# Peptides against a protein of PDB entry 6B4J, part 280

Target 1, 315 residues: chain A of PDB entry 6B4J
Amino acid sequence: DITMQWYQQLQDASMQCVLTFEGLTNSKDSQAKKIKMDLQKAATIPVSQISTIAGSKLKEIFDKIHSLLSGKPVQSGGRSVSVTLNPQGLDFVQYKLAEKFVKQGEEEVASHHEAAFPIAVVASGIWELHPRVGDLILAHLHKKCPYSVPFYPTFKEGMALEDYQRMLGYQVKDSKVEQQDNFLKRMSGMIRLYAAIIQLRWPYGNRQEIHPHGLNHGWRWLAQILNMEPLSDVTATLLFDFLEVCGNALMKQYQVQFWKMLILIKEDYFPRIEAITSSGQMGSFIRLKQFLEKCLQHKDIPVPKGFLTSSFWRS

## One batch from the design tools (peptide; made by RFdiffusion4, then SolubleMPNN)

Design b1_p30_5_s4 (from b1_p30_5, 19 letters changed)
Fold by OpenDDE base, seed 5:
Structure b1_p30_5_s4 (fold): chain B 315 residues (1-315), chain A 30 residues (1-30)
Amino acid sequence: as target 1 above (315 residues)
Amino acid sequence: REEELKKIKEELKKELAKLEEEEAALRAAR
């Protein structure tokens, strides 16, 4: 399976990255520990500062992240920090930065859907300049949300139930499995972030270059989802999230082909979702139904709430 | 209409296969 090969390749690359900076992370030396903490803060704090407030602030954050990844010193916590402070510094920062972007999907976007767009545009712009960060974003995303690949993990003989639950993306703490609503909320946030990344370009970059992971991957994702049997509650939830965020962009890009896809979803795939939907899961089902019906009736997909406008960049 | 849906589904499968091949080719070129 080509999709699974891609998944595994990204996971292997991520694991190799971790091994590369293991010396930095496992060091008992006080100076190495200090450097690690400084680099971690320098990589993650700017991402946490991303907001919908002003385009100028977003540009400052982007420039800081890019400077750090470029080997330039940046101010963090009142200190000058550079990836050159340690031979593994760049790999560590790239990994932690990518991890933080996905974590913002999992946490911030999950709670505030509009936050997807400013986070995604920074992530896209950084990915364009630093492809390794993009690969690591995918690796983290795929590991936490296998539905972003997409694939549905299967239980293997001899596998512990907790390990299977973790493979499905559930958090398991102290032998307690995460509640379904919290699980779906986190998955939704990550899918929404992904759907935003694939459609956004950093406005101050070289726009002549092709998007490193563009809307064609959105089309691929939909095609793959529709080729799979639906999963109870999960498919209805994430399909809605994906279409709400990137459906307008897909409509503009693929036009007639997009509408054929949407008809296929409504007439062929949606009944299959209905067949596996229990009475307790009707919320996600109804939401998807209403969205599809509205879009088909109006022959339009609305621009998602929180989409960055020209006025945002002038702020 | 069922035939039309079947056709769309087959077209989608072909497009998916093409996209997967393109992605595989891009990975092999790295």
Scores: peptide ipSAE 0.193, ipTM 0.804, DockQ to the pose 0.561
Fold by OpenDDE base, seed 2:
Structure b1_p30_5_s4 (fold): chain B 315 residues (1-315), chain A 30 residues (1-30)
Amino acid sequence: as target 1 above (315 residues)
Amino acid sequence: REEELKKIKEELKKELAKLEEEEAALRAAR
C-alpha cells in the first residue's frame, strides 16, 4: 500500500532524526543540558505565542522561527540562542518545532477551533522554507492521529490492548484509557490543523511556488476516507471537521468534482456511517448530515470561522 | 441515480490512485 509506505517512511525519518540528536538529549554535561533547554524553549515558545490577535505579531513569530532555523541567533528567555551552539542543535530544533506545531493542534485547536488558521499559516510558511520541518510535522501528526494519513490501525494477534489503544491515538495513563470525548476532541484539533495547513500560504513568501503540501493532499485524504469503511463516531466527526475547515477551498479548486464527491458522501457513504452509529453517537452523525445538506442545498460551502482576512494582515 | 453514484465512486478511486502515484514519484525524487 503506497499510503502505508509513505506513513512508514515518515516515521522512519522521524526516528532517525531522534537518533541524530541523541547525544544532545542524553548528555550528562551541564552545559549540554542548558543548551538543550535553551534550544527547546527557542523552538517551542514562539509557536505557543501564535494567536489570532494581529498579523504583525504573527509575522514577528514567523521571522523568529525562520531565523532560528537559519542558524541566526535569536533572543529566548533573555538569552541569545542559536542552533550552532551544538552540532545536533538544528536537528533537535526542527524536531521539537514540528512536535510543537502538532501539539498545538492537539491542545489549542482542539479547544479553540479558530486557532487552526494562524498556527497553520505559520506552519505552512515554515514548511515552504524548511521542508524537513514539514516532513517531521507529518510524522508527528500521523503518529498521534493515524486518521490524518488516513488509516485505521488494526489489532494484531499478541498485541497488548493498551498498545493497540495507543496506536489508535488514545492516551493511556496508569492503565486507564482516555475517554472517548477527549480522544475525539484531540483528533478533531489535529485534523482541523491539517486541513488548514494544506490550504494556506504564508503571504510574505514566494507565492509563485507550489504549496509543499497543498490541496491535492486534501483531495487525496477525502478519496481515501471514502474508500475506507467508516469507523464508529470517528469518521463522522473527522469528516465534518475536515470539510468545515477546508471544504470551501476544495470547492473553489475542484468545482464540479467536489460537488460530485459531496453527493457521493450524502447518498452513498452516509448510509454506511448510519449503520454503525449507535443512538449515543448520533450527535456527530447529525452534525455532518446537516452540514452536507445545507451545503448541497445552497450550492456553497461557507468560509470557515477564523479564516485569516486581509484586515488581519493589516493589523 | 445508483449508476451515477457508481460512476462517481469509480472516478474518485481512479483519482486517488493517480494522486498516490504522483506522491510516490515525488518521494522517490527527493
Scores: peptide ipSAE 0.185, ipTM 0.801, DockQ to the pose 0.579
Fold by OpenDDE base, seed 1:
Structure b1_p30_5_s4 (fold): chain B 315 residues (1-315), chain A 30 residues (1-30)
Amino acid sequence: as target 1 above (315 residues)
Amino acid sequence: REEELKKIKEELKKELAKLEEEEAALRAAR
């Protein structure tokens, strides 16, 4: 399976990255610990400051992240911080930055769907300049949300139930599995972030270049989902999330092919989703149904709420 | 309409295969 090979390659690259900075992370030296914490803060705080308030502020955040990744000193917590403070500093920062972007999908976007766009445009712009950060974003995303690949993890003989639950993306703490609603909320946030990344370009970059992970991956994702058996509640939820965020962009890019796909979803795939949907899960199914029916009726996919406009960039 | 849906599904599978091959080629070139 080519998709699974891609998944595994990204996971391997991520694991290798972790091994490269193991010296920094496992150091017992007080100075090394301080450097690690400073680098971690420098990588993650700017991402947490991303908001929908002003384009100018977003540019400042982008410039700070880019400067850090470029080996330039940046101010963080009242200190000058640089990846040059440790030989593994760059790898560590790239990893932590990528992890933080995915975490913002998992937490911020999960709670505030409109937050996907400012986070995604920064992530896309950084990915364009720093491809390794992009690969690490995918690795973190795929690990936390296998549905972003997409694949549905399977239970293997001899596997512990908790390990299987974790593979599915559930959080398991003190032998208690996460509630389904919280799980779906986190998965939704990550899918929405991904759907935003693949369509957005940083406006101050070289826009003549090809998007590092563009809408073709969105088309691939949909094609792969439709080639899979639906998973109860998950498929309906995430398919809606994906289409709500990037459906307009896909419509513009793929035109007639996009509409053929929507017809296929409505007429061929929906019955399969319905067949596995319990009465308690009808909410997600109905939401997807209503969205698709409206889009097919109007022959239009609305621009998602929170999409960044020219006015945002002038603020 | 079933024939049309079948055709759409076949087209989609073909596009998926193409995209996967392109991605595999890009990975191999790295």
Scores: peptide ipSAE 0.196, ipTM 0.804, DockQ to the pose 0.565
Fold by OpenDDE base, seed 4:
Structure b1_p30_5_s4 (fold): chain B 315 residues (1-315), chain A 30 residues (1-30)
Amino acid sequence: as target 1 above (315 residues)
Amino acid sequence: REEELKKIKEELKKELAKLEEEEAALRAAR
């Protein structure tokens, strides 16, 4: 399976990255610990500062992240910080930055769907300049949300239930599994972030270059989902999230083919979702139904709420 | 209508295979 090979390759690269900076992370030296903390803050704080307030502020954040990844000193916490302070500094920062982008999907976008767009455009722009960060974003995303690949983890004989739950993307703390609503909320946030990344380009980059992980991956994702059996509640939720965020972009790119796909979803795939949907899970199902019906009726997919406009970039 | 849906499904499968091959080729070229 080519998809699973890709998944495994990204996970292996991520694991290798962790091993590379293990010396920095496990150091008992006080100076090394200080450097680690400074680098971690320098990598993560700018991402947490991303907001929908102004395009100029977003540019400043982007420039700061890019400068850090380029080996230039940046100001963080009142100190000058550089990845050159430690031989493993760059790998560590790339990993932590990628982790933070995915975490913003998991937390911020999960709670505020509109936050997907400013986070995604920065992530896309950084990915264009730093491909390794993009690979690590995918690795983190795939691990936390296997549905972003997509694949559905299977229970293997002899596997602990908790381990299976973690593979499915559930958080398990003190032998307590995460509530389904919280799980779906986190998965939704990550899928929405991903759907935003694949359609957005940093406006101050070289627009002649091909998107490093563009809308073709959105088309791939849909094709793969439709080739899989639906999961109860999960498929309806995430399919809606994905189409709401990137459906307009896919419509513009694939035109007639997109509408054929949407008809296939409504007429062939949707009944299969219905067949596995319980009365307690009708919320996600109804949302998807209403969305599909509206889009097919109007022959249009609306631009998602929070999409960055030209006026945003002039602010 | 069923035959039309079947055709669309097969087209999507072909597109998926094509995209996966292209992605694999890009990875191999790195």
Scores: peptide ipSAE 0.192, ipTM 0.803, DockQ to the pose 0.598

Design b1_p30_6_s1 (from b1_p30_6, 15 letters changed)
Fold by OpenDDE base, seed 3:
Structure b1_p30_6_s1 (fold): chain B 315 residues (1-315), chain A 30 residues (1-30)
Amino acid sequence: as target 1 above (315 residues)
Amino acid sequence: MEEVRKRLLEYIEIEKRRKELGPLNLIPLL
C-alpha cells in the first residue's frame, strides 16, 4: 500500500531526526540544557503568538521563524538564540517547530476553528522554504491523527487495549481513555489545520512556484476516505471539517470533478455512514448531510469563516 | 456511481505516478 509506505517513511524520518539530536536532548551539561531550552522556546513561542489580529504581526512572526531556521540569531526570552549554538540545534528546532504547529491544530484550532488560517499560512510559507519542517509536520500530524493519512490502525494480537487506543489517536492518562467528544474535537482541529495548509500560500513568497503540499493532497485524501469503510462518528465528523475548510478551494480547483465527488458522497457514501451510525452519533451525520445538501442545492461551497482576505494582509 | 468510484480509485494510482514523476499541476479526472 503506497499510502502506508508514505506514512512509514515519514515516521522513520521523524524518528531519525529525534536520534540526530539525542545528544542535545539527553545532555547533563548545564550549558547544553540551557541551549536546549532556549532553542525550544525560540521555536515554539512565535507559533503560539500567531493570531487573526493583523497581517503585519503575522509577517513578523514568520520572519522570526524563518530567521531562526536560517541560522540567524533571534531574540527569545531576552536572549540572543541561534541554532548554531549546538551542532544538533537545527534538527531539534525543526522537530519542535513542526510539533508545535500540529499542537496548535490539536488545541487552538480545536477550540477556535478560525485560528486554522493564520497558523496554516505561516506553516505553508515555512514549509516552502524549509521542506524538512513540512515533512516533520506531516509526521507529527499522522502520528496524532491517523485519519489525516488516512488509515485506520489495526489491533494486533497481544496488543494492550491502551496502546491500541493511543494508536487510534486517543489520549490515555492514568489508565483512563479520553472521552469521545474531546477526542473528536482534537481530531477536528488537526484536520481543519491540514485542510487550511494545503490551500494557503504565504503571500510574500514566490507564489509562482508549486505549493509544496497543495490541494492535490486534499483530493487524494478525499479519494482515499471515500474508498475506505467509514468509521463510526469519526468519518462523518472529519469529512465535514475537511470540506467546510477546503471545499471552496477544491471546488475552484477541480470544478466539475469536485461536484461529481460530492454527488458520490451524497448518493453512495452516506448510506454507508448511516448504516454504522448509532442513535447517539446522529449529530455528526446530520451535520454532514445538511452541509452537503445545502452545497448541492446552491451549487456552491461557502468560503470558510476565518479565511484570510486582502484586508487582513493590509493590516 | 460505481463508475465514479472506480475513477476515484484510478486517481489514487495516478497521484502515485505523478509523485514519482514530479508534476503536481495535473487535475485528475473522474
Scores: peptide ipSAE 0.018, ipTM 0.501, DockQ to the pose 0.032
Fold by OpenDDE base, seed 5:
Structure b1_p30_6_s1 (fold): chain B 315 residues (1-315), chain A 30 residues (1-30)
Amino acid sequence: as target 1 above (315 residues)
Amino acid sequence: MEEVRKRLLEYIEIEKRRKELGPLNLIPLL
């Protein structure tokens, strides 16, 4: 399976990255620990500062992240920090930065859907300049949300239930599995972030270059989802999230093909979702239904709420 | 625990069905 090979390659690359900076992460030396913490803060704090407030502030955050990844010193916590402070500093920063972007999907976007766009445009712009960060974003995303690949992890004989639940993307703490609603909320945030990344370009970059992970991956994602059996509640939720965020962009890019896909979703795939939807899961199903019906009736996919406008970039 | 077990079984059965049914031919749409 080509999709599973791609998944595994990204996971292997991510694991190799972790091994590469193990010396920095496992160091008992006080200076190395300080460097590690400074680098971690320098990588993650700017991402946490991303907001919908002003385009100028977003540019400052982007420039800071890019400067750090470029080996330039940046101010973090009142100190000058550079990836050159340790031979493993760049790999560590790239990994932690990518992890943080996905975490913002999991936490911030999950709670505030509009936050997807400013986070995604920074992530996209950084990915364009730093491809390894993009691969690590995918690796983190795929590990936390296998539905972003998409695939359903297989239960293996002798596997602990908790380990399988973790593979499915559930949080398991103290032998307690995460509630389904919280799980879906986190998955939604990550899918929404991904759907935003694949359509957004950093406005101050070289727009003549091809998007490093563009809408073609969104089309692939949809095609793969439609080739899978629907999962109860999950498929209806994430398909809605994806289409709400990037459906307008896909419509503009693929035009007639997009509408054929949307009809296929309504006529062939949606009944399969319905057949596995329990009465307690009707919320996600109804939202998807209403969205599809509205879009087909109006022959339009609305621009998602929170989409970054020209006025945002002038602020 | 029973709810967790039911969900586990659902995922297992979905994955079995996916393997049995194979992919939908979307080539005309792609």
Scores: peptide ipSAE 0.030, ipTM 0.627, DockQ to the pose 0.564
Fold by OpenDDE base, seed 2:
Structure b1_p30_6_s1 (fold): chain B 315 residues (1-315), chain A 30 residues (1-30)
Amino acid sequence: as target 1 above (315 residues)
Amino acid sequence: MEEVRKRLLEYIEIEKRRKELGPLNLIPLL
C-alpha cells in the first residue's frame, strides 16, 4: 500500500538521520559531549518557550530556530552555539527539533489544547524553510501516533505483547502498559497539533507558495479514517479532536464536499462507532455526536479555541 | 450515502496516484 510505503520511507529517513549523527551521539570525547548538549539545548529550549502570550515573542523564537538551522550562531545557555561546531551538528539539530515539536504535541497540547496553534504555526513556518525538519516531524509523529498516518499496526507472529503495545502508541514501562486515558490524552495532543500544522502558515513567510503539508493531507486523513473500521474509543476521540481543530478550515476549503463528509460521518459511520462503544467509553462517542449534530444544525464549524488572530500577531 | 462513500474511496485512489506522479492541486470529490 502506498500509505505504508510513505510511512516506511519517513521512518527510514529518520533512522538514516540518526545514523548520520551517531558519531556525535556516541562520542566519548568531552568536547563532543559538550557540543551535543549545547546543540540539543539550542534546538529544544526555544520550542519549549512557545506560548500564547504574544506574537512578537513567537517571532523571536521562530527567528532563533531559523537562524540555528541556517548555520548562524545563536545564544543558548549564555553561550554562542552553531550547527557548524560539528559536522553532524545540522542533522542532529534537525532531528532533535522535530522530536521536540512532536513531544510538545504529546505533552503540552495534550494538557492545554489551545497550545496547538502557536506550536503549529512555528512548526509550519520552519517546515516551509527546512523541509527535512518537516519530514522528521512526520516521522516522529507517525511513530508515536500511528493514527496520524492513519493505519492500525498489526500483530505479527512471534511478537511480544509489549512490543505490539508500543507499536500501537502505548508507553510500556517496567512491564506495565499506560492507562487508556493517558494514552488517549497523548494521542489527542499529537492529532490536535497535526490538525493545526496542516492549516497554518507562518504569517511572515512567502504565503504565495503552496503549504508544504497542507489541508489536502487533512482531507486524505479523514477519507482514510472513514474507510477504516473504527477502533473502540480511539476513533471517536481522535476524529473529534481533528474536526474540532481543523474542521473550520476544511469547511472553508472544501465547502459542499465537507458537508457531505459530515453527513456521511453522522448517518453512516456513527452506527459503526456505536456498535463497538462500551458503556464506559460513551463519553468520547457522545462528545463527537454532539459536536457533529451541532455543526450540522447550525451549518457551521466554529473557529477552534486558541486560534491565532490578527490581534495576537500585533502583540 | 453510498455515493458519498464511493467518492471518498475515489479520492483515496487519486491521492495514491498523486503521490506517485508528484504534487497536484486536487479537490477531493464527495
Scores: peptide ipSAE 0.022, ipTM 0.511, DockQ to the pose 0.045; fails the geometry check
Fold by OpenDDE base, seed 4:
Structure b1_p30_6_s1 (fold): chain B 315 residues (1-315), chain A 30 residues (1-30)
Amino acid sequence: as target 1 above (315 residues)
Amino acid sequence: MEEVRKRLLEYIEIEKRRKELGPLNLIPLL
């Protein structure tokens, strides 16, 4: 399967990246430890500072991340920090930056859906300039949320239940699996971030170039999901999250083809979701139902709440 | 409905080949 091949290639590239900077991460040298910590902070703090407040502040954050990835010195924690401080510094920063973007999907977007857009536009713009960061974003995303590929991890004979739960994206701590609501919340945040990335371009870049991971990947994702058996609660949740965030963009891009797909979802796929939905899972099911019915009735998908406007970029 | 599903699958295969053949702006055929 080519989807699984692509998944595996990204995971292999991510693992090779980790091996490349192992000397920096495992060093017992005091100076190397200091450099590692400074680089980690320089990579992750700017991402944590992303907000919906002002476009000018978002530009400053972008410029700082881009400067760091370009080998320029940046100020972090009152120190001048550069990836040139260690031969493995660039690979380490790219990995930690990508990890942090996905973590913001998992944590920040999960709690505040509107945060998807400012995070995603920075991630998209950085991906355009630094393709390796984009591949690492996908690798981290796919590992934490296999439904973003999409595929369903299979239970293998002799596998521990905890390991299978982790493969499905669950957190397992002290032999306790996370609650279903927390799991779905984290998966939702990551899917919403992904759905935002594939539609957004950094407005100060060369927008004439093809998006490095554009809406065609959103179309592919939907096509793949619709050709998979629905999972209880998961499919209804994530399909809604995806369509709410990027449905308007897909509608504009694919027009009549998008509506054919949406009708297919409502008339063929939605009954299959209904058939596997228990009484305790009606929340996600009803939300998807109401969304599909409203969109088909109005022949429109609303622009998602938090979508970045021209006024945001002038602030 | 079945025809639409087949077209979606065809697009997946086209996108697979596109990654191998280079950047082609392929529009889904539905």
Scores: peptide ipSAE 0.027, ipTM 0.497, DockQ to the pose 0.043

